# Ledger of designs, part 21: peptides against a protein of PDB entry 7AE7

Target 1, 321 residues: chain A of PDB entry 7AE7
Amino acid sequence: KVYKDLREFLEVLEQEGQLIRVKEEVNPEPDIAAAGRAAANLGKNQPAVFFEKIKGYKYSVVTNVHGSWQNHALMLGLDKNTSTKDQFYELNRRWDKFPVPPNVVKREAAPCKENVIDKDINLFEILPLYRINEQDGGFYISKASVVTADPEYPDDFNKLNVGTYRIQVKDRDRVGIQALAMHDIAVQLEKAEAENKPLPIAITIGNNPLVTFMASTPVGYNQNEYEFVGALQDGVPMDIVKSDLYDHLYVPAGSEVVLEGHIIPRVRTVEGPFGEFPGSYSGARLQCEVKIDRITHRTNPIFENLYLGIPWTEIDYLMAL

## One batch from the design tools (peptide; aimed at target 1 P28)

Design b2_p13_4_s3 (made by RFdiffusion4, then SolubleMPNN; from b2_p13_4, 5 letters changed)
Fold by OpenDDE base, seed 4:
Parts: structure tokens; sequence; C-alpha cells
Structure b2_p13_4_s3 (fold): chain B 321 residues (1-321), chain A 13 residues (1-13)
């Protein structure tokens, strides 16, 4: 099975008994993290946790989407009981199908374009933000697939980068982004900042699970993650759509939320601390700042965020494959 | 905290 979006995947997770739906209203803190920990304690078959109602917010949160081998099997369109060995075998087999170019769909066909916010942007109206870890210095968007391009080669699709970076919410329309030197985004940002130019960015939230997986998987600078998604879909192209602000940026057609904006050149602000569970994601330091200029989103957008409660966190599964 | 300030800003809008 191939998934067009997060919703199709969540439906399958629920059908397969790999999603817990929390229907009662929860407090963003500490209930989301607490429920995530409780779900993780259920053993090896860790389900996704879907929070339908969050106090003070309009929309829902889902966590731990990639939080088990069963979920990873389902992500690959395999039986949930597929062994880790067979999952790896299938992953490797499909990897060799690279590149599988994505389909560019029309704006009208892209669910991520159902709603537009281009003024009075307030991230808190769209995303049920909460502290992932008690010690976190802020609210984080921790499972976004961030789209950037090489500013010197904006039309080179092979240099289009889709990566996962920790993002701290800094204001209603501002986020801090951790762009480490080892990340492809850092190369692109360096080029932009050399010219004192903004780096165009699209921060996509709530995607096809293979997009999220590939965004968390290191690939070559001249390799496009979307072409790997098509490979991992066993040769079925994924659907992308042109961003609203930038002709050279493409986002997953099915994204729940797309934050379009720019990294402000040569500006650094305090970001962090963030929970130490991801290892290198610790401490506070000066990081880049993104201005959000436009939001597109699906009706009743689902905020997919990372679960980091206990050992064998969701990130461990994302990195294990 | 920064979180409290952001929450306050969010609620004031």
Amino acid sequence: as target 1 above (321 residues)
Amino acid sequence: SENDALLAKSRAS
C-alpha cells in the first residue's frame, strides 16, 4: 500500500491496532507527553497516539507515528508483523529503484492548499504547541520535513533538500531552526548568508510517513529525498506541489501544514535547550531564525510531533532503518 | 519563561 498523506497512514494504523485515539480533552502539558510515555510502556508494539482535543487549541496532535517496528512495516505497506530483517530487505530492495521522480500536481489538487493564511499569522492558532520535555526551553516542532534549495542552483531538483531539523517556536510568526554544519541546509544557508540574502524555506508538517522517514535519512547533497520516497513506494511517485511563495520549492501535496517563509540572513537568536534524548540535541545556543510569511493547511490540520519520552523513542526507529 | 511569554502572546491575540 502507498499512502498519499498522513491521514491515510493514520487510518491504516488505527485499522491495524497501532493507533490509540484519545478522545477526552487533554492539557497540552503534561498530558501529551504523559500519554505518550504510557503508550510507549505498552511494549514493543508501540502505537501512535492521536489526541483529538487539546485544551486551548482547535486542532489535534498525533505522536509516535513511527514509534514501532509494526508502524514501520505498515509505512512500507507491509504486514505489521513483518520481521525487522524482512523490512530491511525490502527497504534495500526498494532503495535501488532510486530515482523515482515525484508527480507535480496542480495547486487545486493539493490538500495542503485547502486553507491559506497570509496575514496575522499565529502559529498557535494552527499548531497545538506544547513542551515535549519538561526541561525544554520552548515549544518545538520536532518532526517537520523542511524544504530548502541551493540558492546558487535553485532549479536543480537534485539539490532540493528535504530534511528534519529541530524547530523552536519563537513568536507567532517566527521559529528558530537548528541548522548544523553537517546538514545540507547549512550549506545552502551559508551560500545565502554570503550574499546577505534570505534562504527560502518551507516547513512541512504532517506528511506521508515515507517523506518524514526520508527527511530523517541522510542522503547525498545531489540526491532528492522525494525521489527516494518514490523508490520506497516501490516505484510509485509521490505527489508534490509548488509552494505558494517560491517557484523552486516543492512541498508534499498532502501536508497537513506548510509554513512558508525565509531564514533571516545573519541573524542568530537563542534556541534551546531541547531534551537530550536525541543525543546531540542538547543545550542552548544561537541558531537561525525563520520568518513565516504564509501558511497553507488542510482543514482540521493534524500536528504530527515527535515522541521523546523514554528509551526507544520514535527517533530511534527513524534512525534504525 | 519563553513558553509562558509565547502562550501569553497567543492568548492576547
Scores: peptide ipSAE 0.007, ipTM 0.426, DockQ to the pose 0.164
OpenDDE base, seeds 1, 2, 3, 5: peptide ipSAE 0.000, 0.018, 0.006, 0.000; ipTM 0.355, 0.492, 0.369, 0.376; seed 2 fails the geometry check

Design b2_p13_4_s4 (made by RFdiffusion4, then SolubleMPNN; from b2_p13_4, 5 letters changed)
Fold by OpenDDE base, seed 1:
Structure b2_p13_4_s4 (fold): chain B 321 residues (1-321), chain A 13 residues (1-13)
Amino acid sequence: as target 1 above (321 residues)
Amino acid sequence: SENDELLAKSRAS
């Protein structure tokens, strides 16, 4: 089975008993994190947790989408009881199908374009933000697929990068992003900053689960993650759409939320601390700052965020494959 | 088509 978006995957997770739906209104803190920890205590079959109602917010949150081997099997369109060995075998078999070019869909056909916010941007109105860990220095977007391009070769689709980075919300229309020197985004940012130019960016939230998976998987600088998604879909292309602000940036057509903006050149602000692992906090650092200039989103957008509770954490599964 | 343009760009690199 192939999934066009997060919603199709969540439907399958629910059908397979791999999603818990919390229908009662919860407090963003501490209830989201507490419920995530409780779900992790259910053992090997860790379900996704979907929070329908969050006090003070309009929209929903889902966590732990990739948080089990069963969920990974389902992501690959396999039986949920497929062994890890067989999952790896199938992953490797499909990997050899690279490249599978995506389909570029029209703006009108892309669910991520259903709603637009281009003024008075407030991330808190769109995303039910909460502290993932009790001692976090702020609110994090920890499971976004971030789209950037080479500013020297903006029309080279092979250099389009889709990656996962630590993102802290800094203001209503500002986020900090951790772009380490080893990341492709850092290479692209260096080129932009050399000319004191903004780096165009699209931060996409709530995607096809294979997009999220590939965004967390290192690939070559001249390899496009979307072409791997098509390979992992066993040769079925994924759907992408042009961003609203930039002709050279393409986002998943089915994204729940797309934050379009730019990395401010030669600006660094305090980011952190963040609890990357239980009991382990990465210190505060000076990181890049993104100005959000435009938001597109699906009606009733789902905020997909990372679960970082008791090991095995969702990140452990994302990094294990 | 936009898809054809994308494919052309991908092949030119």
Scores: peptide ipSAE 0.030, ipTM 0.627, DockQ to the pose 0.014
OpenDDE base, seeds 2, 3, 4, 5: peptide ipSAE 0.000, 0.000, 0.007, 0.023; ipTM 0.351, 0.313, 0.436, 0.553

Design b2_p13_5 (made by RFdiffusion4)
Pose (drawn by RFdiffusion4):
Structure b2_p13_5 (pose): chain A 313 residues (1-149, 158-321), chain P 13 residues (1-13)
Amino acid sequence: KVYKDLREFLEVLEQEGQLIRVKEEVNPEPDIAAAGRAAANLGKNQPAVFFEKIKGYKYSVVTNVHGSWQNHALMLGLDKNTSTKDQFYELNRRWDKFPVPPNVVKREAAPCKENVIDKDINLFEILPLYRINEQDGGFYISKASVVTANKLNVGTYRIQVKDRDRVGIQALAMHDIAVQLEKAEAENKPLPIAITIGNNPLVTFMASTPVGYNQNEYEFVGALQDGVPMDIVKSDLYDHLYVPAGSEVVLEGHIIPRVRTVEGPFGEFPGSYSGARLQCEVKIDRITHRTNPIFENLYLGIPWTEIDYLMAL
Amino acid sequence: GEAIAEKIRELAE
């Protein structure tokens, strides 16, 4: 099976006993992060945890989506009990199908374009943002796929919420931004960027894939789907930016020129906190989202947690 | 936090 969006994958997970629904209202901190750690601590057949009610928020959160070999196998469309070695072989075989060009769809057909917010941008009205770890510098979006511009790149970068319409980003960790970043800051021009949240599991998996192999990213997702192309749609504001047609939330924005502010600290996959450093800020100019969006976020702590599964094979 | 963590463990049974 191939997943057009996060919601089809969550449906498969729930049918397979790999998704737990928390119906009672929970507080943002520390409840969501504590549940993510506990789900990771179950050791075997760790499920995704779906929080339907978060105090003070309108929408729902899902965590630990990739955080088990069962979830990982189901992401690949295999039986949930497929061994890790066999999943490795299946990924090795599909790796060679690269490239599979994506299908570009019209705006009216992309579920991520159901709702538009073009003014008075407020991330908190859409995303139930919360603190992941006690010493984090702020509320983080820890599982976004970021699109920048064959020269289109998708990657995962931790995003700290700074204001209702502003986030932080480590721009010098996106090694295609940094030739346009010099030109843009030298000429005081903004650099367009897209932040996608709540995606097809293979899109997130591709976004965590090593940068050393300069692939085409979306064309790699079609390879992981064993030859089935993925659907992408053009962003509202920037014609050279394409986002997954099924994303739950799309934040279209730009990197603010000549602005450096304190970002962090935040958790890193080796199990420790990073330090606080001066980083770039991104202004959100537009939000498009599916009706009743789902905030797919990720807990990070002492290994093994979900990030290890996203990096393993 | 502890309560929700134990709730998750109970539901996973």

Design b2_p13_5_s1 (made by RFdiffusion4, then SolubleMPNN; from b2_p13_5 with A3K R9K E13K)
Fold by OpenDDE base, seed 5:
Structure b2_p13_5_s1 (fold): chain B 321 residues (1-321), chain A 13 residues (1-13)
Amino acid sequence: as target 1 above (321 residues)
Amino acid sequence: GEKIAEKIKELAK
């Protein structure tokens, strides 16, 4: 089975008993984090947790989407009870199908384009933001697939980078992003900053689970994550669409929310602290600043965010491969 | 936090 978007995957998770739907209104804090921890503590079948109603917000949250081997099997379109060994075998088999180029769909065919916000941008109106950890210095978008291109080779699709980065909400239309030197985005940013130019960016939230997986998987600088998604879909291309602001940025057609903007050149602002691991907070650091210039989103967008609880966090499953 | 945790345990049964 191949999933076009997060919603199709969530439907399967629910059908397979790998998603808990919370229909009652919850408080963003502490309920989301507490529920995530509770789900993680269920042991063998750690489900995703979908919150339909968040107090003070219009839209829903889902956490722990990749939080189990069962969910991982289902992501690959396998039986939920597929052994880890067999999952790895299948993953490796499919990996060899790279590259599988994506389909570029028309704007009108892309669900992520259903709604547009291009003025008076307020992230809090679109995303039910909450502190993941009690001591976090702010609200984090922790499971976004961030799209950037090489500013020297913007037309080279192979240099299009889709990565996962720590993103702190800084203002209604601003986020901090951690672009570490080891990340491809840092190379691209360096090139832009050398010319004192903004780096175009699309921060995509709530994607096809394989997009999220590949965004969290290191690949070569000249390898496109979307082409690996197609490989992991056993040769079925994924659907992408051109960003609204930039001709050279392509986003998943099915993204729940797309934040289009730019990294402000040569600006660094304080980010953090963030609880990357239970009991360990990364100190405050100077990080890049992104100005959000445009939002596109699906109707009733789902905010997918990481569960960061007790070890064997969702990150551990995403990185265990 | 405890209430929602209990709810999750209930919904998982």
Scores: peptide ipSAE 0.455, ipTM 0.934, DockQ to the pose 0.897
OpenDDE base, seeds 1, 2, 3, 4: peptide ipSAE 0.379, 0.407, 0.414, 0.450; ipTM 0.915, 0.923, 0.925, 0.932

Design b2_p13_5_s2 (made by RFdiffusion4, then SolubleMPNN; from b2_p13_5, 4 letters changed)
Fold by OpenDDE base, seed 4:
Structure b2_p13_5_s2 (fold): chain B 321 residues (1-321), chain A 13 residues (1-13)
Amino acid sequence: as target 1 above (321 residues)
Amino acid sequence: GEEIAKKIEELAK
């Protein structure tokens, strides 16, 4: 089984008994985090939790999508009861198929382009934002696949980076992003900032689960994560589409929400704290700031966000293989 | 928080 988008994966999770659907209205805080903890405490078979109604918001939230070995098996299109060993074997076997170039689809064929917001941008109208941890310094987008390119080699598809970074919402149309020196985005940002130029960025939310997996998996600077997604799909290319603002940025065709914008050069603003680890908050730091210039989204977009809590969390599963 | 946690446990059965 190959998934075109998050929705196809969520359907399979639900069919396989790996998704809990909450139909009643919930409070974004503390209910989402509390429900995530409850799901994580159900034992080895940790389901995703889908919230249909969030008080004060229009759209839905899903958490803990990668929160179990069963979900991980299903992500690979395997039987949910596939052993960790066999999952690892299959992942490695498919890894050797790299590169599998993605298909570039037309804008009209990309579900992420169903709706456009290019004025009066307000992230709170599109994303049901909440504090993941009670002591978080703000609202975080913690499971986005962030697309950037090398500004010196924008047409080199091999240098297109899809990564996962901590993103704090700072304003209606601004987010802070943690671009650490160890991340490929930091190299690209350094080049842009050397010339005092913005770095083009697309922050994609609610993706094909293998995109999220690969965005969380370190690869070489000259390796494209989308080509690994195709490999992990056992040789089936994933679908990407050109961003609206930038010819050199491509986003997953099926993304629920795409935030297109730029990292503001040489600007640093306070970001954090964030509860990355149980009982530990990363201190507040000066981090990069992204201006959101355009949003594209599916109709009734699903906000996929991380569950963070006591291990094992979905981040542990994403990094375990 | 406790109510939703209980709800999750119920829905998981």
Scores: peptide ipSAE 0.440, ipTM 0.932, DockQ to the pose 0.888
OpenDDE base, seeds 1, 2, 3, 5: peptide ipSAE 0.363, 0.395, 0.404, 0.438; ipTM 0.912, 0.920, 0.923, 0.931; seed 1 fails the geometry check

Design b2_p13_5_s3 (made by RFdiffusion4, then SolubleMPNN; from b2_p13_5 with E2K A3E E13K)
Fold by OpenDDE base, seed 4:
Parts: C-alpha cells; structure tokens; sequence
Structure b2_p13_5_s3 (fold): chain B 321 residues (1-321), chain A 13 residues (1-13)
C-alpha cells in the first residue's frame, strides 16, 4: 500500500484500529496533550488521535500518527502486526532502491492547492495551535516537513532539502525556526545570509507519512528526501508540485497546509522554551524568523502535530530506524 | 485533562 497523502493514511489507521477519533469538542489546552499522553500510555498499539472539533478553531488536529510500531508498519504498507525486525529488513531493502524520482504534478492536480491565502495571513485561522507542553514559550508546529534549496544551486534538485525543524509561531504571519549548524538548512541559510538575501522556504504540514519520516531522517546534502520516499514506497514515485512563489521549491502534492515564505536574513528573535518537562529539549534561544507570504491548503485542512513526552514517543519511532 | 484521558482509554477498548 502506498499513500498519496495524510488522509489516506489516517483512513487506513482508522480501519486498522490504530486511530482514535474524538468527536466531541475539546479544549486545545490541555486536552490535546493530555489525550496524546493517554494514547502513548496505552502500552500496546499506541494509536493516532484525531480531534474533529477544537474549541476556538475551525479545523481538526491529529497527533501521534507515527506513535507506534503498528503505525510504522502501516506507513510502510505492511501488516500492522509486522515485527520490528521485519520492518527494519523491509526498510533497508527499499532503501537500496534510492533514487526514485518523484512525479511533478500540475498545480490543478495537487490537493494542497485547493485554497490560497495571499493576504491578511493569519496562521491561527488555518492551524488549531496549542501548547504541546505547559511550559512551552508558545505554540509550535513540530511535525512540519520544511523545504529549502541551495541558493547557489537552486536548480540542483539533489540539493533540495526536506527536513523537520522546531517551529514556533511568533505572529499571524511569522514563525521562528530552529536551524542548527548540523542541519542542511543551516548551510543553505548561511549562503543566503552571506549575501544578505532571504532564503525561500516552504513549510509543509500534514503529509504522506513517509515524507514526514524522511524529513526526520538524516540524508546526505546532495540527496533528495523525495527520492527516498519513492524508494520507501517500493519504487512508486511520490507526487510533488511546484510551490506557488518559487520555481525551485517543490512540495508534496497532498500536503494539508503549505506555508510559503522566506527566512529573513540576519534576523534572530527569541524562540522557546520548548518541551522543558522531558529535560531533553532546549531552552529559549535566538533563532531565525520566517515571514509567511502565502498559504495553500486543502479544504478542511488537518493539522498534524507531534506529541512529545517521555520515551517512547512519536519522535522516538521516527528516529528509531 | 483527566476527562479526555479517560475518554481515550475508553475509546481504545
């Protein structure tokens, strides 16, 4: 089984008993985090949790999508009861199929382009934002696949980077992004900032689960994560579409929400703290700031966000392979 | 938080 988008995956999770649907209206805080913790603590078959109604918001939230070995097996299109060993074997087998180039689809064929917001941008109208931890310094987008390119080689598709970074919402159309020196985005940003130029960016939310997986998996600077997604789909290309603002940035065709914008050169603002309770997460620091210039989104977009807590959490499953 | 947690446990059964 190959998934075109998050929705197809969520459907399978629900069919397989790996998704809990909460139909009643919940409070963003503390209910989302509390429900995530409860799901993570079920001990077996930790399901995704889908919240249909969030108080004060229009759209839904899903968390803990990658929160179990069962969900991980299903992500690979395997039986949910596939052993961890066999999952590792299959992942490694498929890894050797790299590269599998993605299909570039037309704008009209991309679900992420169903709706456009290019004025009066307000992230709070599109994303049901909440504090993941009580002590968080703000609202975080913690499971986005962030697309950037090498500004020196914008046409080199192999240098297109899809990564996962901590993103704090700073304003209606501003986010802070943690670009650490060890990340490929930091290399690209350094090049842009050397010329005092913005770095084009697309922050994609609610993707094909293998995109999210690969965005959290370190690869070489000259390796494209989308080509690994195709490999992990056992040779089936994923679908990507050109961003609206940038000819050189491609986003997953099925993304629930795409935030297109730029990292402001040589600007640093306070970001954090984030996830202080587990003790493993960094305090407040000066981080990069992104201006959001355009949003595209599916109708009734689902905000996929990470649950954080004591291991094993969703992040541990994403990093375990 | 306790109410939703209980609900999750119930829905998981």
Amino acid sequence: as target 1 above (321 residues)
Amino acid sequence: GKEIAEKIRELAK
Scores: peptide ipSAE 0.482, ipTM 0.936, DockQ to the pose 0.920
OpenDDE base, seeds 1, 2, 3, 5: peptide ipSAE 0.395, 0.424, 0.461, 0.466; ipTM 0.914, 0.922, 0.931, 0.933

Design b2_p13_5_s4 (made by RFdiffusion4, then SolubleMPNN; from b2_p13_5 with A3E R9K E13K)
Fold by OpenDDE base, seed 4:
Parts: structure tokens; C-alpha cells; sequence
Structure b2_p13_5_s4 (fold): chain B 321 residues (1-321), chain A 13 residues (1-13)
């Protein structure tokens, strides 16, 4: 089984008994985090939690999508009861198929392009934002696949980076992003900032689960995560589409929400704290700021976000293999 | 928080 988008994966999770659907209205805080904790505490079979109704918001939230070995098996299109060993074997077997270039689809064929917001941008109208941890310094987008390119080699598809970074919402149309020196985005940002130029960025939310997996998996600077997604799909290319603002940025065709914008050069603003680890908050730091210039989204977009808590969490499963 | 946690446990059965 190959998934075109998050929705196809969620359907399979639900069919396999790996998704809890909450139909009643919930409070974004503390209910989403509390429900995530409850799901994580169900034992080895940790389901995703889908919230249909969030008080004060229009759209839905899903958490803990990668929160179990069963979900991980299903992500690979395997039986949910596939052993960790066999999952590892299959992942490695498919890894050797790299590269599998993605298909570039037309804009009209990309579900992420169903709706456009290019004025009066307000992230709170599109994303049911909440504090993941009670003591978080703000609202975080913690499961986005962030697309950037090398500004010196924008047409080199091998240098297109899809990564996962901590993103704090700073304003209606601004987010902070943690671009650490160890991340490929930091190299690209350094090049842009050397010339005092913005770095083009697309922050994609609610993706094909293998995109999220690969965005969380370190690869070489000259390796494209989308080509690994195709490999992990056992040789089936994933679908990507050109971003609206930038010819050199491509986003997953099936993304629920795409935030297109730029990292503001040489600007640093306070970001954090964030509860990255149980009982530990990363201190507030000066981090990069992204201006959101355009949003594209599916109709009734699903906000996929991380659950964070005591291990094992979905982040542990994403990094375990 | 406790109410939703119990709801999750119920829905998981």
C-alpha cells in the first residue's frame, strides 16, 4: 500500500483500529495533550487521535500518527502486526532503491492547491493551534516538513532539503524556526544571510506519512528526501507540485496546509521555551523568523501535530529506524 | 484533561 496523502493513511489507520476519532468538541488545551498522553499510555498499540472539533477553531487536529510500531508498519504498507525486525529489514531493502525521483504534478491536480490565502493571513484561522506542553512559550507546529533549497544552487534538485524543525507561531503571519547548525537548512540560511537575502521556504503540514518520516531522517546534503520517499514506497514515485511563490521549491501534492514564505535575513527573535524532552524545557533562544506570504490548503485541512511526552512517543518511533 | 483521557480509554476498547 502506498499513500498519496495523510488522509489515505488516516483512513487505513482507522480501518486497522489504529485511530481514535473524537467527535465531541474538545478544548485545545488541555484536551489535545491529555488525549495524546492517554493514547500513548494504552500500551504497545498506540493509536493516532483525530479530533473532529476544536473549540474556537474551524478545522481538525490529528496527533500521534506515527505513535506506534503498528502505525509504522502501516506507513510502510505492511501488516500492522509486522515485527520491528521485519519492518527494519523492509525499510533497509527499500532504502537501496534510492533514488526514486518524484512525479511533478500540475497545480490543478494537487490537493494542497484547493484553497489559496494570499492576503490577511492568519495562521489561527487555518490551524487549530495549542500548547503541546503546559509550560511552552507558545504554540508550536512540531510535525511540519520544511522545504528549502540552496540559494547558490536553486535548480539543483539534489540540494532541495525537506526537514523537520521546531516552529513556534509568533504572529498571524510569522513563525520562529529553529535552524541549528547541524541542519541542512542552516547551511542554506547562512548562504542567504551572507548576502542579506531572504531564504525561500515552504512549511508543509499534514503529509504522506513517509514524507514526515524522511523529513525526520537525516540524509546527505546532496540527497533529496522525496527520492527516498519513492524508495520507501518500494519504487513508486511520490507526487510533488511546484510552490506558488518559488519555481525551485516543490511541496508534497497532498499536503493539508502549505505555508509559503521566507526566512527574514539577519533577524532573530525570542523563541521558546519548548518541552522537547520529558521534564526538560529548552531555554528561550533567539531564532530565525519566517514571514508567511501565501497559504495553500486542502478543503477542511487537518492539522497534524506531534504528541510529546514520556517515551515512547511518535518522535521516538520516527527516529528508531 | 481527565475526562478526555477517560474518553480515549473508552474509545480504544
Amino acid sequence: as target 1 above (321 residues)
Amino acid sequence: GEEIAEKIKELAK
Scores: peptide ipSAE 0.480, ipTM 0.938, DockQ to the pose 0.891
OpenDDE base, seeds 1, 2, 3, 5: peptide ipSAE 0.395, 0.428, 0.458, 0.471; ipTM 0.918, 0.926, 0.933, 0.937

Design b2_p13_6 (made by RFdiffusion4)
Pose (drawn by RFdiffusion4):
Formats: sequence, structure tokens, C-alpha cells
Structure b2_p13_6 (pose): chain A 313 residues (1-149, 158-321), chain P 13 residues (1-13)
Amino acid sequence: KVYKDLREFLEVLEQEGQLIRVKEEVNPEPDIAAAGRAAANLGKNQPAVFFEKIKGYKYSVVTNVHGSWQNHALMLGLDKNTSTKDQFYELNRRWDKFPVPPNVVKREAAPCKENVIDKDINLFEILPLYRINEQDGGFYISKASVVTANKLNVGTYRIQVKDRDRVGIQALAMHDIAVQLEKAEAENKPLPIAITIGNNPLVTFMASTPVGYNQNEYEFVGALQDGVPMDIVKSDLYDHLYVPAGSEVVLEGHIIPRVRTVEGPFGEFPGSYSGARLQCEVKIDRITHRTNPIFENLYLGIPWTEIDYLMAL
Amino acid sequence: SAEEAIKKAIEDA
């Protein structure tokens, strides 16, 4: 099976006993992060946890989506009990199908274009943002796929919420931004960027794939789907930016020129906090989202947690 | 169960 969006994958997870629904209202902190750690601590057949009600928020959160070998196998479309070695072989075989060009769809057909917010941008009205770890510098979007511009790149970068319409980003960790970053800051011009949240599991998996192999990213997702191309759609504001047609939330924005502010600290996969450093800020100019969006976020702590599954094979 | 373990962790938190 191939997933057109996060919601089909969550449906498969729930049918397979790999998704737990929390119906009672929970507080943002520390409840969501504590549940994410506990789900990771179950050790075997760790499920995704779906929070339907978060105090003070309108929408729902899902966590630990990738956080088990069962979830990982279901992401690949295999039986949930497929061994880790067999999943490795299946990924090795599909790796060679690269490239599979994506299908570009019209705006009216992309579920991520159902709702538009073009003014008075407020991330908190859409995403139930919360603190992941006690010493984090702020509320983080820890599982976004970021699109920048064959020269189109998708990657995962931790995003700290700074204001209702502003976030932080480590721009010098996106090694295609940094030739256009010099030109843009030298000429005081903005650099367009797209932040996608709540994606097809293979899109997120591709976004965590090593940068050393300069692939075409979306064409790699079609390879992981064993030759089925993925659907992408052009962003509202920037014609050279394409986002997954099924994303739950799309934040279209730009990197603010000549602005460096304190970002962090935040957790890193080796199990420790990073330090606080001066980083770039991104202004959100537009939000498009699916009706009743789902905030797919990720807990990070002492290994093994969901990030280890996203990096393993 | 897994669900009970997760709810316990929320309550403890």
C-alpha cells in the first residue's frame, strides 16, 4: 500500500494496533512529551500516540508515528512484524528505483490547500505547540520537512517558535541555502522557504536521509513507494517551491535578511541538550492547511526514541 | 496494557 497523506498511514496504524487515542484533555506540558517518552519506553510494538484534546487548543497532536519497527515496516507497506533485516533489504532494493519523478497536481486537488490564512498569522491557532524538554528554549516544531530551492531540496531542521508568525532556524545547516544566503543578505533580499508539517511517512523519512547523496528528494519518495510517484503542488506565494499535496500544514515564508537571534537550546539525537546560539529567523507570510489539521510532532530524548528509527536504515 | 502505561505516564506528569 502507498499513503497519499499522514491520515491514511494513521488509519493503517490504528487498524494494526499501533496507534493509541488519548481522548481526555491533556495539558501541553509535560503531558505530551511524557506520553511520547512512555510510548518509546514500551520497548516493543511501540505505538503512535494521538491526543485529541489539548487544553487551550483547537486541534490535535500525534507523536511517535515512526517510533517502532512495526510502524517502520507499515510505513514501507510490509507486514508489521517484518524483521529489521528484511526491512533493510526492502529499502536496499527500492533505493535503486531512483529517480521516480513526482506528479504535479492542480491547486484545487491538493488537500493542503483547503484553508488559507493570508493575514494575521498565528501559529498557535493551528498547531498545539508545547515544550518537548524542560530546558528547551521554546516551543518546537521538531518534525517538519523544509523545502528550499533538480535544485529543490527537502530536509528536517528543528524549528523554534519565536512569535505568532516567526520561527528560528539553523540556516548554516542547510547546505544549499548558503550560497543564496550570502547573496540575499548582501542585497537585503528575503529567501523563500516552505515548512511542511504532517506528511506522508515516506516524505519525512526521505527528509531525514543524508545530504551527502544529492538526490532530488521528491523523486526519492517515489522510489521508496516502489515506483509509485508522489503528488506535489506548487506553493501559493513562491512558484519555484513545491510541497507535498497532502501535507497537514504548510507554512510559506522567508528567511529574514541580516537577523540573528538566540535559538535553543534543544535536544539532539546523541541524547544531550545542544547549546544556545545565534541563528536565523523565518517570517511566516502564509499558512495553508487541511480542515482539522493534525500536528505531527516528535519527542526526542535518551535513545532509543523516534529519531533513531528515522535515522537507522 | 500499553494504553494504560501511557495514561499512567500522563497522570504522573

Design b2_p13_6_s1 (made by RFdiffusion4, then SolubleMPNN; from b2_p13_6, 6 letters changed)
Fold by OpenDDE base, seed 4:
Structure b2_p13_6_s1 (fold): chain B 321 residues (1-321), chain A 13 residues (1-13)
Amino acid sequence: as target 1 above (321 residues)
Amino acid sequence: SAKDYILKAIKEA
């Protein structure tokens, strides 16, 4: 089984008994985090948790999508009861199929383009934002696949980076992003900032689960994560579409929400704290700031976000293989 | 059920 988008994966999770649908209206805090913690604490067969109604918001949230070995098996299109060993074997077998170039689809064929917001941008109208941890310094987008390119080689598809970074919401149309020196985005940002130029960025939310997996998996600077997604789909290309603002940025065609904008050069603003690790908060630091210039989204977009807590959480499953 | 457990956690939060 190959998934075009998050929705197809959520459908399979639900069919396989690996998704809990919460139909009752919940408070964004603390209910989402409480439910995520409860799901993680089941110890096995940890389901995704889908919240249909969030108080004060229009749209839905899903958490713990990658939160179990069963969900990980299903992500690979395997039987949910496939052993970790066999999942690892299959992942490695498929890894050797790299590269599998993605299909570039037309704008009109991309579900992420169903709706456009290009004025009066307000992230709170599109994303049911909440604090993941009680002591977090703000609202985080913790499961986004962030697309950037090398500003010196924007047309080199091999240098297109799809990564997962800590993103704090700073304003209606601004987010902080943690671009650490060990991340490929930091190399690209350094080049842009050397010229005092903005770095184009697309922050994609609610993707094909293998996109999220690959965005969380370190690869070489000259390797494209989308080509690994195709490999992990056993040779089936994934679908990407050109961003609206940038000819050189491609986003997953099925993304629930795409935030297009730019990292503001040489600007640093306070970001954090964030509860990245059990019992510890990453301190507040000066981090990069992204201006959101355009949003595209599916109708009734689903906000996919991480639950963070004591291992094992979905982040541990994303990094385990 | 897992659902009941999650719903209980929400209610107790």
Scores: peptide ipSAE 0.628, ipTM 0.964, DockQ to the pose 0.942
OpenDDE base, seeds 1, 2, 3, 5: peptide ipSAE 0.564, 0.579, 0.619, 0.603; ipTM 0.954, 0.955, 0.963, 0.960

Design b2_p13_6_s2 (made by RFdiffusion4, then SolubleMPNN; from b2_p13_6, 4 letters changed)
Fold by OpenDDE base, seed 4:
Structure b2_p13_6_s2 (fold): chain B 321 residues (1-321), chain A 13 residues (1-13)
Amino acid sequence: as target 1 above (321 residues)
Amino acid sequence: SAEEKILKAIKEA
């Protein structure tokens, strides 16, 4: 089975008994983290946790989507009871199908374009933001697939990067992004900043689970993650759509939320701390700042976010194969 | 059940 979006995957997770729906209103803190921890601590068959109602917010949150081997098997369109060995075998078999170019769909065919916010942007109105860890220095978007391009080669689709980066919400229309030197985004940012130019960016939230997987999987600088998604879909292309602001940026057609904007050149602001590792916080650092200029989103967008805690968490499953 | 454990964790949080 191939999934067009997060919603199709969540439907399958629910059908397979791998999604728990919390229908009662929860507090964003500490309830989301508490539920995520409880899900992770089940040891096996760890379900996604879907929160329908969050106090102070309009929209839903889902966490622990990739939080088990069962969910990982289902992501690959396999039986949920497929062994880790067989999942690995199938993943590698499909990997050899790279590249599988994506389909570029029309704007009107892309669910991520259902709603547009181009003024008075407030991330808190769209995303039920919460602290993942009690001592986090702010609200984090931890499961976004971030799209950037090489500013010297904007039309080179092979240099289009889809990566996962730590993103702290800084203001209603601003986020901090951790672009480490080891990430492809850092190379692209360096080129932009050399010219004192903004780096175009699209931060995509709530994607096809294979997009999230590939965004968390290191690939070569001249390899496009969407072409791997098609490979991992056993040769079925994924659907992408042109961003609204940038002709050279493409986003998953089915994204729940797309934050379009730019990294402000040569600006660094305090980001962190964040509880990336059990019992340790990464120190506060000066990190890049993104201005959000436009939001597109599905009606009733689902905020997909990570639960972070003691291993094994969903990040471990995302990196295990 | 898994659901009961998760709901309990929320209530105890």
Scores: peptide ipSAE 0.669, ipTM 0.970, DockQ to the pose 0.981
OpenDDE base, seeds 1, 2, 3, 5: peptide ipSAE 0.484, 0.512, 0.655, 0.619; ipTM 0.940, 0.944, 0.968, 0.964

